Peptides against a protein of PDB entry 3VA4. Designs and how they scored, part 17

Target 1, 107 residues: chain A of PDB entry 3VA4
Amino acid sequence: EPIGQLRLFSGTHGPERDFPLYLGKNVVGRSPDCSVALPFPSISKQHAVIEISAWNKAPILQDCGSLNGTQIVKPPRVLPPGVSHRLRDQELILFADFPCQYHRLDV

## One batch from the design tools (peptide)

Design b1_p17_2_s4 (made by RFdiffusion4, then SolubleMPNN; from b1_p17_2, 13 letters changed)
Fold by OpenDDE base, seed 3:
Structure b1_p17_2_s4 (fold): chain B 107 residues (1-107), chain A 17 residues (1-17)
Amino acid sequence: as target 1 above (107 residues)
Amino acid sequence: AEEEARRAEELEAKHLA
């Protein structure tokens, strides 16, 4: 069962999509093999990674040196490549210009 | 869904515009 969820909000690309997140590294990227596959030109093939070490620990988000960046909405910040950011439940994230939200699931 | 997206967009506009 998934431990978390990443929601891609609806937009010009289409309807809302929910991606399950599991223990380990959940890669966000344009490549179809990514755990969170965002098949959009502005998303890097390997854009970012959400690492979940345990169900009771906050996931760590890292940008993987993406072209168009990874940003936290509130408080606003651009994530430098490779720098760990601990995700809060319900946190809003921009991968390039795509708004997403992390949600911790009850397990 | 729609309401959540609206709230997200509002936050984006306030903090990242």
Scores: peptide ipSAE 0.175, ipTM 0.762, DockQ to the pose 0.039
Fold by OpenDDE base, seed 2:
Structure b1_p17_2_s4 (fold): chain B 107 residues (1-107), chain A 17 residues (1-17)
Amino acid sequence: as target 1 above (107 residues)
Amino acid sequence: AEEEARRAEELEAKHLA
């Protein structure tokens, strides 16, 4: 059962999409095998990872050395590759230039 | 949701400029 959600906002690429997040590693990337599959050329095959170790702990976001980077929108911050960032509920994230939002689910 | 998306896009625009 999902304990989190990553929303890809609508844009020129198409409509909004919601991706369920589960315990463990949720890979964000262009590869269709990723938990959060973003099939766009500016997204690396394995772009980033959202790791959820427990339902009552903040997920950890790490950039996987992506080409176009991972950024926190507010406050603005580029995530260095491999550095752990604890996600806050409703946090806005840019994978390359694609705006997303993490949402904690209450289960 | 649309309001949140708009805010995200505005912030995105600032970052990409």
Scores: peptide ipSAE 0.178, ipTM 0.756, DockQ to the pose 0.044
Fold by OpenDDE base, seed 5:
Order: C-alpha cells, then structure tokens, then sequence
Structure b1_p17_2_s4 (fold): chain B 107 residues (1-107), chain A 17 residues (1-17)
C-alpha cells in the first residue's frame, strides 16, 4: 500500500494527477518507467528521487542533475543535485515548472 | 483541493526560476 502521495496540480498541461509513493526510491522523471512519470519535455528522463525509508520517517527528495531543476516553493529554494531535502507534509515542489504537492497518507 | 491548486499556481508564478 502507498504511504505517501505526490499530486501534480492541474494546469495548461491537463488535469490533476495523483501518484502513489511507496517504501524505497520513487523516481520522478519523463521516462515511462519512473514511479512518478511526468511525460513532459522539460522534465528529465530521471529528474529527481523521493526516497522513503520507513512509514514513520519523512521522505528525502533529491534532484538527480536535472536540466530544468527542482525547487521547494516555500521557503523558496533551488535544490542542487544530490542535496537531500526532507519533505514536510503538504510540501509544494516544482519539478521544472510543474507544481506538485507531497502529502503523507494515513496508514 | 481546488483552492490549494490555485494557491500553488500563484506560488509557482512567484517562485519559478
């Protein structure tokens, strides 16, 4: 069962999409093989990773050296490649220019 | 959820690099 969720908000690209997050590495990227597949040109094939080590631990977000970057919205911060960011519940994230939100599921 | 989406878009516009 999923223990987290990444929501891609609706926009010019289309409707909202929800992606389940599981224990281990959840790769975000344009490749269809990614756990969070974002099939958009501005997203790198392997853009970022959300790693969840345990249900009671905050996920770790890392940019994987993406072309167009990964940002935390508030407080604003561009994530350098490989730098760990502990995700807070309801965290707002930009993958390239796509706004997303992480939230913890009640499990 | 819709209100949150709106706020997210506003934040995107403000903080987009």
Amino acid sequence: as target 1 above (107 residues)
Amino acid sequence: AEEEARRAEELEAKHLA
Scores: peptide ipSAE 0.169, ipTM 0.758, DockQ to the pose 0.043
Fold by OpenDDE base, seed 1:
Structure b1_p17_2_s4 (fold): chain B 107 residues (1-107), chain A 17 residues (1-17)
Amino acid sequence: as target 1 above (107 residues)
Amino acid sequence: AEEEARRAEELEAKHLA
């Protein structure tokens, strides 16, 4: 069962999409093999990773050295590659220019 | 969903643009 959810908001790219997040690594990227597959040219093949440990359900987000970056909306911050960021519930994230939101699920 | 997206965009505009 999913521990969290990443919502990709609708936009010029298409409709909204919800991606389940599980324990372990949830890779965000353009590659179809990614857990969170964002098939857009501005997204790196392996753009970022959302890792959820067994100790707590709070995800850790890391940019994987993406070309167009990963940002937190509030407070605004560009995530340096490889630096761990603990995601808060309802946190807004930009992968390149694509706005997403993390939601903690009640499980 | 539309309202949520709008709110997100507003936040993006205020904080990242």
Scores: peptide ipSAE 0.178, ipTM 0.764, DockQ to the pose 0.039

## One batch from the design tools (peptide)

Design b1_p18_1 (made by RFdiffusion4)
Fold by OpenDDE base, seed 5:
Structure b1_p18_1 (fold): chain B 107 residues (1-107), chain A 18 residues (1-18)
Amino acid sequence: as target 1 above (107 residues)
Amino acid sequence: FLHTKEVNETVLEEVLEE
């Protein structure tokens, strides 16, 4: 059962997509075997990771040394590789130039 | 709920504040 959701907003790449997030490590990347597969050239094969340790704890986002970076929108922040960021509900994230939003599911 | 247009505006506002 998913505990969270990552929404990729629509754009020139195509329509909106929702990715379920589970307990453990949810890898964001271009590789098709990633939990959150973003098949775009500007996304690294293993770009970032969203780790959820428990249903009642905020997820942790870390950039994995991606080429084009991971950023928080509000307040603006570029995430250095390996630096932990606790995700707030409705947090807006840029993976490279792709806008996404984390949503905590009510379970 | 947020959609792409709102996200784009938010991102633009943050960039303009720099």
Scores: peptide ipSAE 0.024, ipTM 0.559, DockQ to the pose 0.097
Fold by OpenDDE base, seed 2:
Structure b1_p18_1 (fold): chain B 107 residues (1-107), chain A 18 residues (1-18)
Amino acid sequence: as target 1 above (107 residues)
Amino acid sequence: FLHTKEVNETVLEEVLEE
């Protein structure tokens, strides 16, 4: 069962989409085999990773050396590649220019 | 690549409220 959710907000690219997040590594990227597949040219094939070690622990977000970056909106922060960022519930994230939101699910 | 300072947080907040 999913422990979290990543919401991709609607935009010029298309409608809103929700991606389930599970224990372990949830790779965000353009590659079709990514857990969170964002099939957009500005997204790197392996863009970022959201790692969830336990249902009761905050996920860790890392940029994987993406071309167009991974950013936290509040407080504003560009994530250096490989640096661990603990996600808070409702955290707003930009993968390249695509706004997303992490949501913790009740389990 | 993009910087957070270049993102309009107001626009993002509006999207969240819709």
Scores: peptide ipSAE 0.023, ipTM 0.561, DockQ to the pose 0.179
Fold by OpenDDE base, seed 1:
Structure b1_p18_1 (fold): chain B 107 residues (1-107), chain A 18 residues (1-18)
Amino acid sequence: as target 1 above (107 residues)
Amino acid sequence: FLHTKEVNETVLEEVLEE
């Protein structure tokens, strides 16, 4: 029962991929153990985290001190490490240079 | 479908509007 979805857009790395997001911490990173595994050299092993609370199901994005950063696309904004960002539905995110989109699921 | 090219265009547009 995923609460949201993170879509990795297609690119030189390959085709589009969708990752389900659940309550709690969804770690984004290069490590294969991550909920959102992005197996690319420019992605940190634990790059960022999307935490979704049960009471409001609102996803909070934090960069985990990644080497190549996490950015919001509109408006362009680099997220300081450890600073909470409330994701909006359809929000576009860059993990390093990999564009992704958050989608809230109806549950 | 939205893909990398469209994302890049969106980013570029936002930068140009500033």
Scores: peptide ipSAE 0.024, ipTM 0.547, DockQ to the pose 0.111
Fold by OpenDDE base, seed 3:
Structure b1_p18_1 (fold): chain B 107 residues (1-107), chain A 18 residues (1-18)
Amino acid sequence: as target 1 above (107 residues)
Amino acid sequence: FLHTKEVNETVLEEVLEE
């Protein structure tokens, strides 16, 4: 059962997609075996990771040294590689130039 | 829930405010 969700908003790439997030490490990347597979050239094979340690704790987002970066939209912040960022519910994230939103699920 | 349009506006607003 997923504990969170990452929504990729619709855009020129195609329609909106929702990715379930589970306990542990949810890798965001271009590789098809990533938990959050974003098959776009500007996304690194292993771009970032969202780690959820418990259902009642905020997930931790880390950029994995991606080429085009990981950013928080509001307030604007470029995430340095390997630095932990606690995700807030409904937080907007840019992986490269792809806007996403984290949502905590009620379980 | 947010639509892509709202996301774009949010991003633009933040850029303009900076």
Scores: peptide ipSAE 0.024, ipTM 0.554, DockQ to the pose 0.100

Design b1_p18_1_s1 (made by RFdiffusion4, then SolubleMPNN; from b1_p18_1, 9 letters changed)
Fold by OpenDDE base, seed 3:
Structure b1_p18_1_s1 (fold): chain B 107 residues (1-107), chain A 18 residues (1-18)
Amino acid sequence: as target 1 above (107 residues)
Amino acid sequence: SEAVREENERVLEEVLAQ
């Protein structure tokens, strides 16, 4: 069962979309086989990864050397490639220019 | 939940407007 969720906010691209997150590595990227598939040109094929080790552990977000970057919204921070960032519940994230929000599911 | 959504929108607008 999913342990977390990544919400892509609604925008010019279309309506809100929710992606379930599971134990292990959840790849965010333009490639259709990504766990979080964001089929937009500005998203790298393998853009970032959200790794969840356990239901009671904060997920780790890493940018995978994406072209247009991964950023935390509040406080604003550009994530250096390969550097681990522990996601807080309700964390707002930009993959390129696409705003998303992580939240932990009740398990 | 609506209040949370509105807050998120304000935060996003603030960041994206800069």
Scores: peptide ipSAE 0.031, ipTM 0.616, DockQ to the pose 0.079
Fold by OpenDDE base, seed 2:
Structure b1_p18_1_s1 (fold): chain B 107 residues (1-107), chain A 18 residues (1-18)
Amino acid sequence: as target 1 above (107 residues)
Amino acid sequence: SEAVREENERVLEEVLAQ
C-alpha cells in the first residue's frame, strides 16, 4: 500500500501523472526502471531518491548528482547532491524544469 | 485546506512563469 504520492503536473510534456510512493527508496529518474519514471531528456537516468523509512516519518529527498538539479520551490532551495531534505506534505519540487508535488497519504 | 491549495497554486504559477 502506498504511503505517499508524487504528482507530476500537466505541461507541454503531457497530462498530469501520479506516482505512488512506498516504504524504502523511490528513485526518480528517466530510466524506465525507476519507481518514478520521468522519461524526459532533461531528467537524469537516476535523478533523485525519495526515501520513506516509516509511515509516520517525513520522507527524505536527495538529489543523486543530477545534471539539471532538484529544487524546492517554497522556500526556494537548490538541493546539493546527496544532502538530505525532509519533505513536507504538499511540498512543491522541481526535477530539472518539471514541477511536482509530494502528498502524504493517510493509510 | 483551501488556503494551502491557493498558496501552492500561486507558487506554481511563479515557477511556470519563469
Scores: peptide ipSAE 0.030, ipTM 0.618, DockQ to the pose 0.067
Fold by OpenDDE base, seed 4:
Structure b1_p18_1_s1 (fold): chain B 107 residues (1-107), chain A 18 residues (1-18)
Amino acid sequence: as target 1 above (107 residues)
Amino acid sequence: SEAVREENERVLEEVLAQ
């Protein structure tokens, strides 16, 4: 069962979408095989990864060397490639120019 | 809550306006 959720806010691309997050690696990218598939030109095929371990179930976000970057909104922070960022509940994320929000699920 | 949503909206707007 999903441990978290990544919400893609609605925009010019279309309606809001919710992606379940599971234990292990949840790849964010343009490729359709990604756990979080964002089929948009500005998103890299493998853009970022949200990894959730069984020990604490707190997601770790890493940019995978994406072209247009990964950013935390508040407080503002551009994530250098490969640097771990622990996600907090309700944290707002920009993948390229697409705003998303992480939500922790009670499981 | 609405307060949280409003804060998120303001933050997003500021970031997206950069």
Scores: peptide ipSAE 0.029, ipTM 0.623, DockQ to the pose 0.074
Fold by OpenDDE base, seed 1:
Structure b1_p18_1_s1 (fold): chain B 107 residues (1-107), chain A 18 residues (1-18)
Amino acid sequence: as target 1 above (107 residues)
Amino acid sequence: SEAVREENERVLEEVLAQ
């Protein structure tokens, strides 16, 4: 069972999509082999990573030196490459200009 | 909840509008 979920909100790109997150590294990127594959040109091949080290620990989000950046929405914050950000439940994230939300699953 | 979703979407729209 997944421990978390990353939701990509609907937009001009298409409908909402939900991606399961598991223990270990969940790579967010344009490459089709990413755990969270966002096949959009503004997304870097390996854009960011959500690492979940344990089921009872908050996931860590890191930008991987993406071209168009990773930002926390509220409060607004640009994530410098390689800097760990502890994800809160319901955290709103921008990968480039794509709005997403992290959700902790009750499992 | 729907209320939470609506608030989140509003926040996102504000950010994306910039």
Scores: peptide ipSAE 0.033, ipTM 0.623, DockQ to the pose 0.077

Design b1_p18_1_s2 (made by RFdiffusion4, then SolubleMPNN; from b1_p18_1, 11 letters changed)
Fold by OpenDDE base, seed 3:
Structure b1_p18_1_s2 (fold): chain B 107 residues (1-107), chain A 18 residues (1-18)
Amino acid sequence: as target 1 above (107 residues)
Amino acid sequence: MEAVRLENERVLAEVLAQ
C-alpha cells in the first residue's frame, strides 16, 4: 500500500497526476523508470528523491543536484543538493517550475 | 467534485502568490 502521495497540479502540461509513494526511495525525475516520472525537459533525469523510512515518520526530500532545482513554496526555500528536508503533510514543492504537493495517506 | 475543484483552485492560487 502507498504511504504517501505526490500530486502534480494541472497546468499547461495537462491534467493533475497523483503518484503513489512507498517505503524506501521514491525518485522524482524525467527518466521513465522513476517512481515519480515527470517527462518534461526542465526536469533532470534523476531530479530529487523522497525517502520514506516508516509510515509514521515524515518523508525526507533531497534534491539530487538537479539543473533547475527543487524548492519549497511556503516559506520559500531552494533546497541545496543532498540536504535533507523533512516534508510536512500538504507541503508544496516546485520541481523546476512544476508545482506539486505531498500528502500523507491515512493507512 | 466541486469541493475538489475549489480546493485545487485555492492551492494553486497559494502557489502563484509566492
Scores: peptide ipSAE 0.170, ipTM 0.714, DockQ to the pose 0.080
Fold by OpenDDE base, seed 2:
Structure b1_p18_1_s2 (fold): chain B 107 residues (1-107), chain A 18 residues (1-18)
Amino acid sequence: as target 1 above (107 residues)
Amino acid sequence: MEAVRLENERVLAEVLAQ
C-alpha cells in the first residue's frame, strides 16, 4: 500500500500523472525502472529520491546531482545535491522544469 | 470534479508565478 503520492501536473508533455510512493527509496528519474519515471530529456536518469522511513514521518527529498536540479516552489529553494529536505504535505516541487506535488495519503 | 479542476489550476498558477 502506498504511503504517499507524487502528482505530475499536466503540461506540454501530456496529461497529469500520479505516482504512488512507498516505504523506502522512491527514485525520481528518466530511467524507466525508477519508481517515479519521468521520461523526459531534461530529467536525469536518476534525478532525485524520495525516502519514506515510516508512515508517520515526513518523507525526505534529495536531489541526486541532477543536471537541471530540484527545487521547492514555496518558498523557492534550490536543493543542493544530497541535502535532505523534509517534504511537507502538499509540497510543490520542480524536477527540472516539471511541476509536481507531494501528497501524504491517509493510511 | 469541478472543485478538483479549480484546485489543480490554482496550484499550477502558483507554480507558474514563481
Scores: peptide ipSAE 0.198, ipTM 0.738, DockQ to the pose 0.079
Fold by OpenDDE base, seed 1:
Structure b1_p18_1_s2 (fold): chain B 107 residues (1-107), chain A 18 residues (1-18)
Amino acid sequence: as target 1 above (107 residues)
Amino acid sequence: MEAVRLENERVLAEVLAQ
């Protein structure tokens, strides 16, 4: 069962998409084999990672040295590569210029 | 559809407020 969900808001790219997040490393990137595949040129092949452990259900987000960056929207913060950010429920995230939202699933 | 649009607008507003 997924522990969380990452929502990609609708835009010029198309409709809203929801990606399930599981235990372990959920890679966000342009590569089609990523757990969260964002097939857009401004997204790095391996852009970021959302890691969820069994001992701690709160995900850790890290930018993987992406070209166009990973940002927390509120409060605004650009994530330095490799620096852990603990995601809060309903956290708003920018991967490059794509707004997303993390939701913890009630399971 | 309307809910999604409103949420998008909220998110965009927050992004633009930076």
Scores: peptide ipSAE 0.201, ipTM 0.751, DockQ to the pose 0.106
Fold by OpenDDE base, seed 5:
Structure b1_p18_1_s2 (fold): chain B 107 residues (1-107), chain A 18 residues (1-18)
Amino acid sequence: as target 1 above (107 residues)
Amino acid sequence: MEAVRLENERVLAEVLAQ
């Protein structure tokens, strides 16, 4: 069962896409093998990871040394590679220049 | 639905304002 969701907002790339997030590591990247596959040139093949260790714990987001970075929108923060960031519900994230939003699922 | 669309637009505006 999915524990959370990552929403990719609509944009020039196309319509909104929603990705379920599960316990364990949810890799964000351009590679089609990623849990959150963002098939865009500016996204690294292995861009970032959202790790969910338990349904009642905040997920941890880490940039994986991506080319174009991972940023938290509010308050603004560029995530250094490999440094853990605990995601808040409704957190707005930029993977490269693609705006996304994390939210917990109440299941 | 309208509510979902409006929420999406609102959040996008917030992102773009940062």
Scores: peptide ipSAE 0.196, ipTM 0.735, DockQ to the pose 0.082

Design b1_p18_1_s3 (made by RFdiffusion4, then SolubleMPNN; from b1_p18_1, 9 letters changed)
Fold by OpenDDE base, seed 3:
Structure b1_p18_1_s3 (fold): chain B 107 residues (1-107), chain A 18 residues (1-18)
Amino acid sequence: as target 1 above (107 residues)
Amino acid sequence: MEETRRANEAVLERVLAE
């Protein structure tokens, strides 16, 4: 069962989309094989990864050397490639210019 | 949850508008 969720907010690209997150590595990227497939040109094929080690631990977000970057919205922060960032519940994230939000599911 | 979503979106919009 999913342990977390990544929400892509609605926008010019279309309606809101929710992606389930599971134990292990959840790749965010333009490639259709990604756990979180964001089929937009500004998203790298393999853009970032959200790794969840356990239901009771904060996920780790890493940018994978994406072209247009991964950022935390508040407080604003560009994530250096390969550097681990612990996701807080309700964290607001930009993959390129696409606003998303992570939240932990009740398990 | 809907209320929470709206609140989060409002915050996001505010941040992105700055």
Scores: peptide ipSAE 0.059, ipTM 0.655, DockQ to the pose 0.078
Fold by OpenDDE base, seed 4:
Structure b1_p18_1_s3 (fold): chain B 107 residues (1-107), chain A 18 residues (1-18)
Amino acid sequence: as target 1 above (107 residues)
Amino acid sequence: MEETRRANEAVLERVLAE
């Protein structure tokens, strides 16, 4: 069962979508085999990774050297490739120009 | 890359303004 959720807000690309997040690595990318598949040209095939550990269940977000970047909204921060960012509940993230929100599930 | 950075910055500002 999922222990987190990544919400892609609605936009010109289409309606809102929710992606379940599981223990381990949840890859965000344009590639269809990604856990969080964002099939948009501005998203890299393997754009970022959200890793959730069993011991604390707090996700760690890392950009994978994406072309158009990964950013935290509050406080604003562009994530350098490979630099870990511990996600907080309700945190807003930009993958390229796609706004998303992480939600911690109570399971 | 500079173009991308500026674009993303604009998106951030939009999101923060909502």
Scores: peptide ipSAE 0.124, ipTM 0.737, DockQ to the pose 0.179
Fold by OpenDDE base, seed 5:
Structure b1_p18_1_s3 (fold): chain B 107 residues (1-107), chain A 18 residues (1-18)
Amino acid sequence: as target 1 above (107 residues)
Amino acid sequence: MEETRRANEAVLERVLAE
């Protein structure tokens, strides 16, 4: 059962897509084997990871040394590779230049 | 990266305002 959701907003790439997030590591990347598969050339094969340790704890986002980076939109912050960022509900994230939003699901 | 962030912030603010 999903604990959270990552929404990829609509854009020039196409329509909105929603990805369920589960307990454990949810890999974000271009590889089709990723939990959050973003099949775009500017996304690294394994770009970032969202780790959810418990339903009542904030997820941790880490960039995996991606080529084009991971950013928090507000307040603005570029995430250094491997540095933990605790996600807030409704957090706005850029993977490369792709705008996304995390939100927790009620369980 | 700053330019990309600012551009996307404007897009996101419009989407969230709907």
Scores: peptide ipSAE 0.139, ipTM 0.746, DockQ to the pose 0.231
Fold by OpenDDE base, seed 1:
Structure b1_p18_1_s3 (fold): chain B 107 residues (1-107), chain A 18 residues (1-18)
Amino acid sequence: as target 1 above (107 residues)
Amino acid sequence: MEETRRANEAVLERVLAE
């Protein structure tokens, strides 16, 4: 069912966690209502959004004006609020201080 | 693969250490 995955690498916060990504908006945030719920104080309630359309399954990442930002790791880039960034398979992302990785699923 | 994941984690760790 999911066409993408967002992996939160293990750390002091706990073990690695994988979040399924579906068509539409996948909200990343501290709020438990988020599709990708990262219950950490440094994560904004509505931190970012990963949107996947039916026409083009290439995910678009967009920071929602988060307090501690959203960054692409390689090459390093801070995402300005509201600016669309096309996620590449295996893309490394930082939501605040939390390292994550996007993975395109073979479906 | 797991090895790729671990390599990426190392990259992230370096970034966080800066």
Scores: peptide ipSAE 0.074, ipTM 0.665, DockQ to the pose 0.082

Design b1_p18_1_s4 (made by RFdiffusion4, then SolubleMPNN; from b1_p18_1, 10 letters changed)
Fold by OpenDDE base, seed 2:
Structure b1_p18_1_s4 (fold): chain B 107 residues (1-107), chain A 18 residues (1-18)
Amino acid sequence: as target 1 above (107 residues)
Amino acid sequence: MEEHRRVNLEVLEAVLAE
């Protein structure tokens, strides 16, 4: 069962998309086999990772050395590659130029 | 070969303005 959700907001690419997040590593990237597959040219094949170690712990977001970066929106912060960022519920994230939002789910 | 596009990081400001 999913423990979290990553929402890709609607935009020029199309409507909103929701991606379930599970225990372990959820890779965000352009590659189609990623847990969060964002098939857009501004996204790196392996862009970032959201790791959930337990249902009652905040997920950890890490940029994987992406070309266009990963940023937290509020407060604004560019994530250095490999540096852990603990995600808050409803946190807004930019993967390259794509705004997303993390949501914790009740389990 | 897959195309990889570079973007302006100032998109953040645009997102915050919306």
Scores: peptide ipSAE 0.247, ipTM 0.719, DockQ to the pose 0.131
Fold by OpenDDE base, seed 4:
Structure b1_p18_1_s4 (fold): chain B 107 residues (1-107), chain A 18 residues (1-18)
Amino acid sequence: as target 1 above (107 residues)
Amino acid sequence: MEEHRRVNLEVLEAVLAE
């Protein structure tokens, strides 16, 4: 069962989409085989990874050396490639120019 | 060849302004 959720806000690309997040690595990217597939040209094929462990349900976000970057909105921070960022519930994230929000699920 | 569009990081400020 999903432990978290990543919401892609609605925009010019279309309506909002919710992606379930599971234990292990949840890859965010343009490639269709990514756990969080964002099929947009500004997104790298393998853009970032959200990893959730059984020991710590708080996800770890890492940019994978994406072209257009991964950023935390509040407080604003561009994530250097490979640097771990612990996601907080309700955290707002920019993958390239796409705003998203992480939600912890009650399980 | 795959398309990969480059964008400006100033998008961050635009989002914060919402």
Scores: peptide ipSAE 0.240, ipTM 0.712, DockQ to the pose 0.127
Fold by OpenDDE base, seed 3:
Structure b1_p18_1_s4 (fold): chain B 107 residues (1-107), chain A 18 residues (1-18)
Amino acid sequence: as target 1 above (107 residues)
Amino acid sequence: MEEHRRVNLEVLEAVLAE
C-alpha cells in the first residue's frame, strides 16, 4: 500500500490529481513510465525523484537536472540538482510551474 | 509528447513570493 501521496493542485491543466507514493524511488517526470507522470511540456522526462526508505522516515526529494527546476515554496528555495532535500509533511513543491503537495499517509 | 518548454522565471518568482 502507499506510504505517501503527492497532490497536483488543480489548474489550467485540469482537476486535482493524487499520486500514491511507495517505498523506493518514485520518479516524477513527463515520461509516461514515471511513478508520478506529469505529461506537460514544462516537465522534464525525468524531472525529479522522491525516495522513501521507510514509512517512519522523511522522504528525500532530488531534482534530476531538470530544465525548469524543482523548488520548495515555503521557504522559497530552488533545489540544486542531485542534492537531497528531506520532505516535511504537507510540503509544497513546484515541479517547473506545477504546484504540488506531499503528505504522508497514516498507515 | 516530446516538446519541452522553458517556463517564465518571473512568473515562478511571483508564485514563490506569495
Scores: peptide ipSAE 0.202, ipTM 0.714, DockQ to the pose 0.122
Fold by OpenDDE base, seed 5:
Structure b1_p18_1_s4 (fold): chain B 107 residues (1-107), chain A 18 residues (1-18)
Amino acid sequence: as target 1 above (107 residues)
Amino acid sequence: MEEHRRVNLEVLEAVLAE
């Protein structure tokens, strides 16, 4: 069962998309093999990773050395490659220029 | 697979300003 969710907001690319997040590594990227597949040219094939080690622990977000970066919206922050960021519930994230939101599921 | 493209910085700055 999913422990979290990543929402891609609607935009010029199309409607909103929701991606379930599970225990372990959830790779965000353009590659169709990614857990969170974002098939857009500004997204790297393997862009970032959201790792969930336990249902009661905050997930860790890391940029994987993407071309266009990963940013936290509030407070504004560019994530250096490989540096861990603990996700807060309802955190707003930019993968390249695509705004997303993480939220924890009640399990 | 579609070729990589760079992002417009002005768009990023606008989103981050929200």
Scores: peptide ipSAE 0.115, ipTM 0.709, DockQ to the pose 0.130

